# Peptides against a protein of PDB entry 5KEZ, part 4

Target 1, 320 residues: chain A of PDB entry 5KEZ
Amino acid sequence: NVAIYNPFRPWWERYQPVSYKLCTRSGNEDEFRNMVTRCNNVGVRIYVDAVINHMCGNAVSAGTSSTCGSYFNPGSRDFPAVPYSGWDFNDGKCKTGSGDIENYNDATQVRDCRLTGLLDLALEKDYVRSKIAEYMNHLIDIGVAGFRLDASKHMWPGDIKAILDKLHNLNSNWFPAGSKPFIYQEVIDLGGEPIKSSDYFGNGRVTEFKYGAKLGTVIRKWNGEKMSYLKNWGEGWGFVPSDRALVFVDNHDNQRGHGAGGASILTFWDARLYKMAVGFMLAHPYGFTRVMSSYRWPRQFQNGNDVNDWVGPPNNNGVI

## One batch from the design tools (peptide; aimed at target 1 W12 H258 D306 D309)

Design b1_p8_7_s3 (made by RFdiffusion4, then SolubleMPNN; from b1_p8_7, 5 letters changed)
Fold by OpenDDE base, seed 3:
Structure b1_p8_7_s3 (fold): chain B 320 residues (1-320), chain A 8 residues (1-8)
Amino acid sequence: as target 1 above (320 residues)
Amino acid sequence: TLSPFKVF
């Protein structure tokens, strides 16, 4: 991915890929392979956060400032380490003036335009699908168990399906023959927008962002909410079917105060309430649970916004 | 620098 130095190595640089090489701030491919092997050998499975909707931001300077040293040029849409070129992006398909998503009530913009300037891959192209599948299959062959598909809301479900149809069975060294990768898709659907979580049910599970948002309001006792109202927690609260839901109290985005769910989201900053929420989630049968492991950073609020929300995990001069 | 922060 891109190496960002202003601010200094933020967490979100991880979500600006310039190649599908497995060399990052976290380590190289050999170290990753070693970790996957060691984890699998004790029954711990690895699920990769796959960033396949986009490459890096359009405004990032061209060069070799990347975690693996690969050259890239956002201006010309040149990512030779893949390789991608201008033919592999949706620049001509997006009809907004900026090239970015401008109206989230327009599903075509949400899927065909750039998410906050991130160069949007033309996932309708078999070439692009194949390059992504090759990346994911490499991970599958290493021994990962599945994937979180980042920014799934911004990909057409059919394009995702086409990629998934190219995937190998899981590595038979650790998984039964014929096993398929576990797929869960990040889809932000709090209602009110045309793109629905149900659009993605055919590809795998989806993130249920209503879960953390609503649980936060209850445990915070906002608007007179009571724990007793959780009697019909799950589908009774308008959430997606349990067998399609991946649930969580917070994620890396909304723990920083601006993600889906807003101020209701409970985080480790409110330790007591957070433990209550996580405990409830783990005790309740609804959905597939995900527990967040994060870190503290020096929060500094200005005009209601944390100016240090970019701060990444503890590191040694950018190396984790 | 461009942040891919997803709000909605």
Scores: peptide ipSAE 0.067, ipTM 0.831, DockQ to the pose 0.473
OpenDDE base, seeds 1, 2, 4, 5: peptide ipSAE 0.057, 0.064, 0.065, 0.064; ipTM 0.822, 0.834, 0.830, 0.834; seed 4 fails the geometry check

Design b1_p8_7_s4 (made by RFdiffusion4, then SolubleMPNN; from b1_p8_7, 5 letters changed)
Fold by OpenDDE base, seed 3:
Structure b1_p8_7_s4 (fold): chain B 320 residues (1-320), chain A 8 residues (1-8)
Amino acid sequence: as target 1 above (320 residues)
Amino acid sequence: TLSPFVVY
């Protein structure tokens, strides 16, 4: 991914890929392979956060400032380490003036235009699908168990399916023969927009952002909410079917006040309430649970926004 | 620098 130095090595640089090389702030491919092997050998499975909707931001300077030293040029859409070129992006398909998503009530913009300037891959192209599948298959062959598909809301479900159809079975050294990768898709659907979580049910599980938002409201006792109202928690609260849901109290985005959930989201900053929420989630049978492991950073609020929301995990001069 | 925060 891009190496960002202003601000200094933020967490979000990981979501600006310039190659599919397994060479990052956390280590190289050999170290990753070693970790996967050690984890699998004790029954701990690895699920990769796969960033496949886009490459890096269009405004990033061209050069070799990346975690594996690969050259890239956002201006010309040149990512030779893949390789991608201008033919592999949706620039000509997106019809907004900026090239970015401008209206989330336009499903075509949401999927064909750039998410906050991130160069949008032409996932309709078999070439692009194949490059992504090769990346994911390499991970599968290393021994990962599945994937979180980042920014799935911004990909056409059929394109995702086409990629998934190219995937290998899981590594038989650790998984039963014929096992398929576990897939869950990040889709923000709180209602009111044309893109629905149900659009993605055919590809795997979907993140249920209503879960953390509503649970936070209840545990905070906002609007007269009571714990007793959770007696029909799950589908009874309008959530997706349990067998399609991946549930969580918070994630890295809404922990920082971004994305879905707003101020109701409980985080480790409110330790007591957070423990209550996580405990409830783990005790309740609804959905597939995900527990957040995060870190503290020096929050500084200015005009209601944390100016240090970019701060990444503890590191040694940028190396995790 | 571009911050790719997820937006609703």
Scores: peptide ipSAE 0.060, ipTM 0.821, DockQ to the pose 0.453
OpenDDE base, seeds 1, 2, 4, 5: peptide ipSAE 0.054, 0.054, 0.054, 0.053; ipTM 0.811, 0.816, 0.818, 0.817; seeds 4, 5 fail the geometry check

Design b1_p8_8 (made by RFdiffusion4)
Pose (drawn by RFdiffusion4):
Structure b1_p8_8 (pose): chain A 320 residues (1-320), chain P 8 residues (1-8)
Amino acid sequence: as target 1 above (320 residues)
Amino acid sequence: PFYAPMKR
């Protein structure tokens, strides 16, 4: 991923890929393989955050400011370490004047245009699908059990299916024969938009962002909500079917207060209420549960938004 | 000030 130095090494630089080499601030390929093997040998699975909708920002300076030193040039669309060229992006397919996503009532541009200027991969091309599949198969054979598909709303459900069609079964040393990767797709669907999370049920589960937003408001006793109203918690509140939901109280994004739910999301900063919300979630049968494990940063709210929400993991001059 | 990008 791009090594971003202003601001200094933000957590979200990891969502701007430069190549598919397994080489990050978290470690190299040997350390990754070692982790996956050791965890599988004690029965704990690894799920990978797959960033496949885009490469890095179109305005990022060319050079080798990358986590493995790989060269890249966003202006010329050259990512030779993969390799990707200008033929591999949606510049010619997007219809907005800016080339970015401008209107979320238009389902097409949400898919074909650049998400906040991030270079949008042409996922309809077999070559691009093959390069992504090669990356995910490398991970599957190492032994990962599934994937979180980042920014799934900005990918066509069919393109996702075409990529998944190319995946191996899970490593037969640890998983039964015919086992398939666990897929959960990050789609923020709070209603009122043309894209529905149900559009993605063919590919795997989806993140249910309504879950934590509603639970936070209820536990905080905001907007007239009471815990007694949780008697019919689940699809009774308009959530996706329980067998398609990946649920959580907060995630790494919206714990910073700017996300789906804003200030209602309970986090470790609100430890007393947060424990209660996590407890309710873990006790209730709805959904497959994910628990957040975080790091502290110097929060500094100005106008209800944290100007330090970019700060990366604890580090000494960028070394985690 | 710096902000993390928002998700939708």

Design b1_p8_8_s1 (made by RFdiffusion4, then SolubleMPNN; from b1_p8_8, 6 letters changed)
Fold by OpenDDE base, seed 2:
Structure b1_p8_8_s1 (fold): chain B 320 residues (1-320), chain A 8 residues (1-8)
Amino acid sequence: as target 1 above (320 residues)
Amino acid sequence: AYFAPRRF
């Protein structure tokens, strides 16, 4: 991914890929392979956060400022380490003036335009699908158990399906022969927008953002809500079917006040309430559960916004 | 001065 130095190595640089090389601030491919092996050998499975909707931001300077030193040029859409070129992006498909998503009520914009400036890959092209599949298959062959598909809301479900159809079975050194990768898709659907989580059920599980948002309001006792109302928690609250749901109290975005859920989201900053919410989630039989592990950072609020929301995990001068 | 992606 891109290496950003202003601000100094923010968390979000990780979501701006310039290659599919397994070479980041967390380590190189050999170290990753070693970690996967050690984890698998004790029954801990690895699921990769796969960033396949886009490459880096359109405004990032060209050069070799990346975690693996790969050259890239956002301006010319040149990513030779893949390789991608200008024909592999949706620039001509997006019809907005800026090239960015401008209206989230337009499903075509949401999928064909750039997410906050991130160069949008042309996932309808078999070439692009194959490059992504090669990346994911390399991970499968290393021994990962599955994937979180980042920004799935911004990809056409059929394009995702086409990629998934190219995937190998899991590595038989650790998984039964014929095992398929576990897939869960990040789709933000709190209602009110045209893109629905149900559009993606055919590809695997989907994040249920209503879960953390609604649980937060209940635990916070907003609007007179009571924990006794959670008796029919799950489908009874209008959530997706349990067998399609991946549930969580918070994620890295809404922990910083970004994205879905707003101020209702509980985080480790509200320790007592957060423990209650996580404990309830783990005890209640709805969905596939995900528990957040995060870190403290020096929050600095200006006009209601944390100007240090970019701060990444603990590091030694950029080295994690 | 910098690109900070947000998700909605």
Scores: peptide ipSAE 0.082, ipTM 0.852, DockQ to the pose 0.492
OpenDDE base, seeds 1, 3, 4, 5: peptide ipSAE 0.070, 0.082, 0.072, 0.075; ipTM 0.837, 0.848, 0.843, 0.844

Design b1_p8_8_s2 (made by RFdiffusion4, then SolubleMPNN; from b1_p8_8, 5 letters changed)
Fold by OpenDDE base, seed 4:
Structure b1_p8_8_s2 (fold): chain B 320 residues (1-320), chain A 8 residues (1-8)
Amino acid sequence: as target 1 above (320 residues)
Amino acid sequence: AYYAPRRF
């Protein structure tokens, strides 16, 4: 991915890929392979956060400032380490004046335009699908158990399906023969927008962002909400079917105070309430649970926004 | 920032 130095190595640089090389702030491919093996050998499975909707930001300077030194040129849409070129992006398909998503009530914009300036891959193309599948299959062959598909809301479900149909079975050294990768898709659906979580059920599980948002409201005792109302927690609260849900109290985005649940989201900053919420989540049978492991950072609020929300995990001069 | 339209 792109190496960003202003601000200094933010967490979100990880989500600006320039190649599919397993060479990042976390280590190289050999180290990753070693980690996967060691984890699998003790029954710990690895699920990769796969960034396949886009490449890096359109405004990032061309060059070799990347975690593996690969050259890239956002201006010309040139990512030779893949390789991708201008033909592999949705520049001509997006009809907004800026080239970015301008209206989240327009499903076509959400899927075909750039997410916050991130160069949007033309996932309708078999070439692009195949390059992504090759990346994911390499990980499967190493021994990962599945994937979180980043920014799934911004991809057409059929394009995702086409990629998933190209995937190998899991590595038989650790998984039963014929096992398929575990797929969960990041889809932010809190209602009120045209793209629905149910659009993605055919591909695997989806993130249920209503879970953390509503649980936060209950635990905080907002709007007269009571714990007794949780008796029909899950589908009874209008959430997706349990077998399609990945649930969580917070994630890295909404932990930083805005979007995808807003102020109701509980985080480690409110330790007591957070423990209550996480404890309830782990005790309740609804959905597949995900527990957040985060870190403290020097929050600095200006006009209600944390100007240090970019701060990544503890690191040694950028190396995690 | 990642997902800025939903954050800000």
Scores: peptide ipSAE 0.126, ipTM 0.880, DockQ to the pose 0.253
OpenDDE base, seeds 1, 2, 3, 5: peptide ipSAE 0.096, 0.115, 0.110, 0.101; ipTM 0.862, 0.870, 0.866, 0.865

Design b1_p8_8_s3 (made by RFdiffusion4, then SolubleMPNN; from b1_p8_8, 4 letters changed)
Fold by OpenDDE base, seed 2:
Structure b1_p8_8_s3 (fold): chain B 320 residues (1-320), chain A 8 residues (1-8)
Amino acid sequence: as target 1 above (320 residues)
Amino acid sequence: PYYAPRRF
């Protein structure tokens, strides 16, 4: 991914890829292989956060300022380490003046235009699908168990399916022969927008963002809501079917006040309420559960916004 | 100039 130095190595640089090389601030490919092997050998499975909707931001300076030193040029859409070129992006497909998503009520913009300036890959092309599949298959062959598909809301479900159909079975050194990768898709659907979680059920599980949002309001006792109302928690609250749901109290985005859920989202900053919410989630038999492991950072609020919401994990002068 | 991804 791109190496950003202003601000200094923010968390979000990881979501701006310039290659599919397993070479980041977390380590090189050999170290990753070692980690996967050690984890698998004790029954801990690895699921990769796969960023396949886009490459880096369109305004990032060209050069070799990346975690593996790969050259890239956002202006010319040149990513030779893949390789991608201008024909592999949706610039001509997106019809907005800015090239960015401008209206989330327009499903075609949401999927064909750039998410906050991130160069949008042309996932309709078999070439692009194959390059992504090669990346994911390399991970499968290393021994990962599956994937979180980042920004799935911004990809056409059929394009995702086409990529998934190219995937290998899991590594038989640790998984039964014929095992398929576990897939869950990040789709924000709180209602009111045209893109629905159900559009993605055919590809695997989907994130249920209503879970953390609604649980937060209940635990906070907003609007007179009570814990006793959670007796029919799950499908009874209008959530997706349990076998399609990936559930969580918070994620890295809404922990920082970004994206879905707003102020209702509980985080470790509200320790007592957060423990209650996580405890309830783990006790209640709905969905596949995900528990957040995060860190504290020096929050600095200006005009209601944390100007330090970019701060990444603890590190030693950029080295993790 | 940088882009901080936000999911909405």
Scores: peptide ipSAE 0.093, ipTM 0.864, DockQ to the pose 0.479
OpenDDE base, seeds 1, 3, 4, 5: peptide ipSAE 0.070, 0.082, 0.086, 0.083; ipTM 0.851, 0.860, 0.866, 0.860

Design b1_p8_8_s4 (made by RFdiffusion4, then SolubleMPNN; from b1_p8_8, 5 letters changed)
Fold by OpenDDE base, seed 2:
Structure b1_p8_8_s4 (fold): chain B 320 residues (1-320), chain A 8 residues (1-8)
Amino acid sequence: as target 1 above (320 residues)
Amino acid sequence: PYFAPRRF
């Protein structure tokens, strides 16, 4: 991914790929392979957060300022380490003046235009699908168990399916022969927008963002809501079917006040209420559960916004 | 400077 120095190595640089090399601030490919092996050998499975919707931001300067030293040029859409070129992006397909998503009520913009300036890959192209599949298959062959598909809301479900159909079975050193990768898709659907979680059920599980948002409201006792109302928690609250749901109290985005859920989201900053929410989630049989592991950072609020929401994990002068 | 990605 790109190496950003202003601000200094923010968490979000990791979501701006310039290659599919397994070479980041977390380590190199050999170290990753070693970690996967050690984890698998004790029954801990690895699921990769796969960033396949886009490459880096359109405004990032060209050069070799990346975690693996790969050259890239956002201006010319040149990513030779893949390789991608200008024909592998949706620049000509997106019809907005800015090239960015401008209206989330337009499903075509949401999928064909750039998410906050991130160069949008042309996932309709078999070439692009194959390059992504090669990346994911390399991970499968190393021994990962599956994937979180980042920004799935911004990809056409059929394009995702086409990529998934190219995937290998899991590594037979640790998984039964014929096992398929576990897939869950990040789709923000709180209602009111054209893109629905149900559009993605055919590809695997989906994130249920209503879960954390509604649970936060209840535990905070907003609008007179009570814990007793959670008796029919799950499908009874209008959530997706349990066998399609990946559930969580918070994620790295809404922990920072970004995206879905707003102020209702509970985080470790409200420790007592957060433990109640996580305990309830783990006790209740609805959905596949995900527990957040995070860190504290020096929050600084200005006009209601944390100006330090960019701060990444604890590090030693950029080295994790 | 680059605007931090946000998810909506």
Scores: peptide ipSAE 0.061, ipTM 0.839, DockQ to the pose 0.488
OpenDDE base, seeds 1, 3, 4, 5: peptide ipSAE 0.046, 0.058, 0.048, 0.057; ipTM 0.814, 0.830, 0.822, 0.826; seed 4 fails the geometry check

## One batch from the design tools (peptide; aimed at target 1 W12 Q16 L115 D253)

Design b1_p9_1 (made by RFdiffusion4)
Pose (drawn by RFdiffusion4):
Structure b1_p9_1 (pose): chain A 320 residues (1-320), chain P 9 residues (1-9)
Amino acid sequence: as target 1 above (320 residues)
Amino acid sequence: SASRYRTPV
């Protein structure tokens, strides 16, 4: 991923890929393989955050400011370490004047245009689908059990299916024969938009962002909500079917207060209420549960938004 | 400058 130095090494630089080499601030390929093997040998699975909708920002300076020193040039669309060229991006397919996503009532541009200027991969091309699959198969054979598909709303459900069609079964040393990767797709669907999370049920589960937003408001007793109203919690509140939901109280993104749910999302900063919300979630049968494990940062709210929400993991001059 | 990334709502 791009090594971003202004601001200093933000957590979200990891969502701007430069190549598919397994080489990050978290470690190299040897350390990654070692982790996956050790965890599988004690029965704990690894799920990978797959960033496959885009490469890095179109305005990022060319050079080797990357976590493995790989060269890249966003202006010329050259990512030789993969390799990707200008033929591999959606510049000619997007119809907005800016080339970015401008209107979320238009389902097409949400898919074909650049998400906040991030170079949008042409996922309809077999070559691009193959390079992504090669990356995910490398992970599958190492022994990962599934994937979180980042920014799934900005990918066509069919393109996702075409990529998943190319995946190996899970490593037969640890998983039964014919086992398939666990897929959960990040789609923020609070209603009122043309894209529905149900559009993605063919590919795997989806993140249910309504879950934490509603639970936070209820536990905080905001907007007239009471815990007694949780008697019919689940699809009774308009959530996706339980067998398609990945649920959580907060995630790494919206715990910073800017996200789906804003200030209602309970986090470790609100420890007393947060424990209660996590407890309710873990006790209730709805969904497959994910628990957040976080790091502290110097929060500094100005106008209800944290100007330090970009701060990366604890580090000494960028070393985690 | 780098494009800021946050998951859009």

Design b1_p9_1_s1 (made by RFdiffusion4, then SolubleMPNN)
Fold by OpenDDE base, seed 1:
Structure b1_p9_1_s1 (fold): chain B 320 residues (1-320), chain A 9 residues (1-9)
Amino acid sequence: as target 1 above (320 residues)
Amino acid sequence: SASRYRTPV
C-alpha cells in the first residue's frame, strides 16, 4: 500500500493499495504464510480484509513511496505491479463534478464514483475481475478460510458475484474437499438510502451496523430504553436475517466516530459498558459474531473531534 | 448517515 507520512503512517494507509503483493508493515508473504499455517494447525482460521474496489487516493504523489517499493502513478492511473492502467477505472462512468461520491441517494454515484478520493476500479471488466480473483486465489491457496469484502456497498452485487465465481475451493490440507471461502461483505445500511443490505445476500453474509448502534443506545439507557427491550433482539428489531448477519459491537471506523453508529457505539474506552455489550452479543444466538481487538492511542479532542484518530496500531517491524 | 468516512489524501 501507499506509505503516508503526514500524518505519520496512519491506520488508513492500509486501505490504499498500489499492488496485491503481500508486503506491508504487518509483514511479508513468507511471514504471512507461516502465520496462516501455524494458525490452521491449531484450528484457528484466517479471514482477510480485502480491498478489491479501490486503489489508492487520486491525489497521492507518484513514485515508489509504498510498503513494497512498487511504482505507482495515481494521476495517470498507472499501477504496473498489478498491472492496471487508465482503462481499468470508472473515471469515465462517474458523472459528478468532483469525481467523488457527492450524493449517497444516487446508487450510481455510490458505486461508480470515488469514495473520498479513492480510485474506483472498473469491476465490470473481466480483466479487473480476474486480477482480483488471482489475488484472492493466491490467499486461498496459502490457506485462508475466507474474506471480508471492504466497501461492498460501492460495488455492484453482480460484479462481486462474478469475482466470487472465479475463486478456488479452500486448501484441502486443512479444509474438507469442495469447501467454499467464507464471505462477509461490509455494507453500511442504516436505512434511508437506496443501497440495501439485501442486495448482497446472494454473495454471502453482510455486516449489520444497526446491531452495534442500537445495542449501544440500549446499554447506555438513552431515550429511556431498557435491556428488557432486547427480548426480540435480532429480526424483531428490523435487522437482517440471522443467517445473513455478521454482528459486532464496534469496528475500527465507528470506534473513532467514523462510519455508522455515531456516539452510541460502545468501545473499550467505556470498559464496563463495553464488556456488557460484548457479553450480551456472545450470549445471544443472533448472527455470526465478531469480537474487536483494538489498541489505545493518545486521543486529543478539539472541537469535539479526536485529532489523533489517524494513529495506527503498535508496530515493531520497523518503518517499511 | 449510512455513509462511511475514510480520510482522504
Scores: peptide ipSAE 0.113, ipTM 0.847, DockQ to the pose 0.114
OpenDDE base, seeds 2, 3, 4, 5: peptide ipSAE 0.080, 0.076, 0.079, 0.078; ipTM 0.830, 0.823, 0.822, 0.827; seeds 2, 5 fail the geometry check

Design b1_p9_1_s2 (made by RFdiffusion4, then SolubleMPNN; from b1_p9_1 with S1G T7A)
Fold by OpenDDE base, seed 5:
Structure b1_p9_1_s2 (fold): chain B 320 residues (1-320), chain A 9 residues (1-9)
Amino acid sequence: as target 1 above (320 residues)
Amino acid sequence: GASRYRAPV
């Protein structure tokens, strides 16, 4: 991915890929392979956060300022380490003035325009699908068990399906022959927008962001909500079917004080309430549960916004 | 640079 230095190595640089090489601040490919092997050998499975909707930001300077040293040129849409070129992006398809998503009530913009400036891949193209599949298949062959598909809301479900149809069976060294990768898709659907979580059920599980939002409200005792109301928690609260749901109290985006769920989201910053929420989640038989492991950072609120919400994980001058 | 904020705005 791109190495960002202003601000200094933010967490979100991880989501600005310039290649599909397995060399990042987390380590190189050999180290990753070793980790996957060790984890599989003790029954711990690895699910990769796959960033396949986009490449890096359109405004990032061209060069080799990346975690693997690969050259890239956002201005010309040149990512030779893949390779991608201008033909592989949705620039001509997006009709907004900025090239970015401007209206989330326009499903076409949400899927064909840039997410906050991130160069949007033309996933309708078989070439692009194949390059992504090759990346994911390499990971499958290493021994990963499946994937979180980042920014799935911003990809057409059919394009995702086309990629998934190209995937190998899981590595038979650790998985039964014929096993398929476990897929869960990040789709933010709190209602009121055209893109629905149900659009993606055919590809795998989806994130249920209503879970953390509503649970936070209940635990905080907002709006007269009571814990006893959680008796029919899950489908009874209008959430997606349990067998399609991946549930969580918070994630890296919404623990930063805004976004999906807003102020209702509980995080480790409110330790007691957070423990209650996580405990309830783990005890209640709804969805596939995900527990967050995060870190503290020096929050600095200005006008209600944390100006340091960019801060990445603990590091030594950029080295993790 | 551009952040990866995912809020449904």
Scores: peptide ipSAE 0.092, ipTM 0.837, DockQ to the pose 0.534
OpenDDE base, seeds 1, 2, 3, 4: peptide ipSAE 0.087, 0.089, 0.089, 0.091; ipTM 0.823, 0.833, 0.832, 0.829; seed 1 fails the geometry check

Design b1_p9_1_s3 (made by RFdiffusion4, then SolubleMPNN; from b1_p9_1 with R6A)
Fold by OpenDDE base, seed 2:
Structure b1_p9_1_s3 (fold): chain B 320 residues (1-320), chain A 9 residues (1-9)
Amino acid sequence: as target 1 above (320 residues)
Amino acid sequence: SASRYATPV
């Protein structure tokens, strides 16, 4: 991914790929292989956060400022480490003046335009699908168990399906022969927008963002809500079917007040309430549960915004 | 407001 130095190595640089090389601040490919092996050997499975909707931001300077030193040029859409070129992006398909998503009520913009300036891959092309599949298959062959598909609402479900159909079975050194990768798709659907979580049920599980948002209001006792109202928690609250849901109290975005859920989201900053929410989630039989592991950072609010919301994990001068 | 992934560039 791109290496950003202003601000200094923010968390979000990880979501701006310039190649599919397994060479990042977390380590190199050999170290990753070692980690996957050690985890698998004790029954801990690895699920990769796969960033396949886009490459880096269009405004990032060209050069070799990346975690593995790969050259890239956002201006010319040149990513030779893949390789991608201008033919592999949706620039001509997006019809907005800026090239970015401007109206989230327009499903075609949401899928075909750039998410906050991130260069949008032309996932309709078999070439692009194959390059992504090769990346994911390399991970599968290493021994990962599945994937979180980042920014899934910004990809057409059929394009995702086409990629998934190219995937190998899981590595038989650790998984039964014929096992398929576990897929869950990040789709922010709190209602009120045209793209729905149900559009993606055919590809695998979907993140249920209503879960953390609603649980937060209940635990916080907002609007007269009571714990007793959780008796029919799950489908009874209008959430997606349990077998399609991946549930969580918070994620890295809404922990920073971004994305979905707003101020209702509980985080470790409110430790007592957070433990109550996580404990309830783990005890209640709805969805596939995900527990967040995060870190403190020096929050500084200016005009209601944390100016340090970019701060990444604890590190030693950029080295994790 | 729009439900989106707030990744800065």
Scores: peptide ipSAE 0.116, ipTM 0.851, DockQ to the pose 0.144
OpenDDE base, seeds 1, 3, 4, 5: peptide ipSAE 0.058, 0.072, 0.054, 0.115; ipTM 0.812, 0.840, 0.804, 0.843

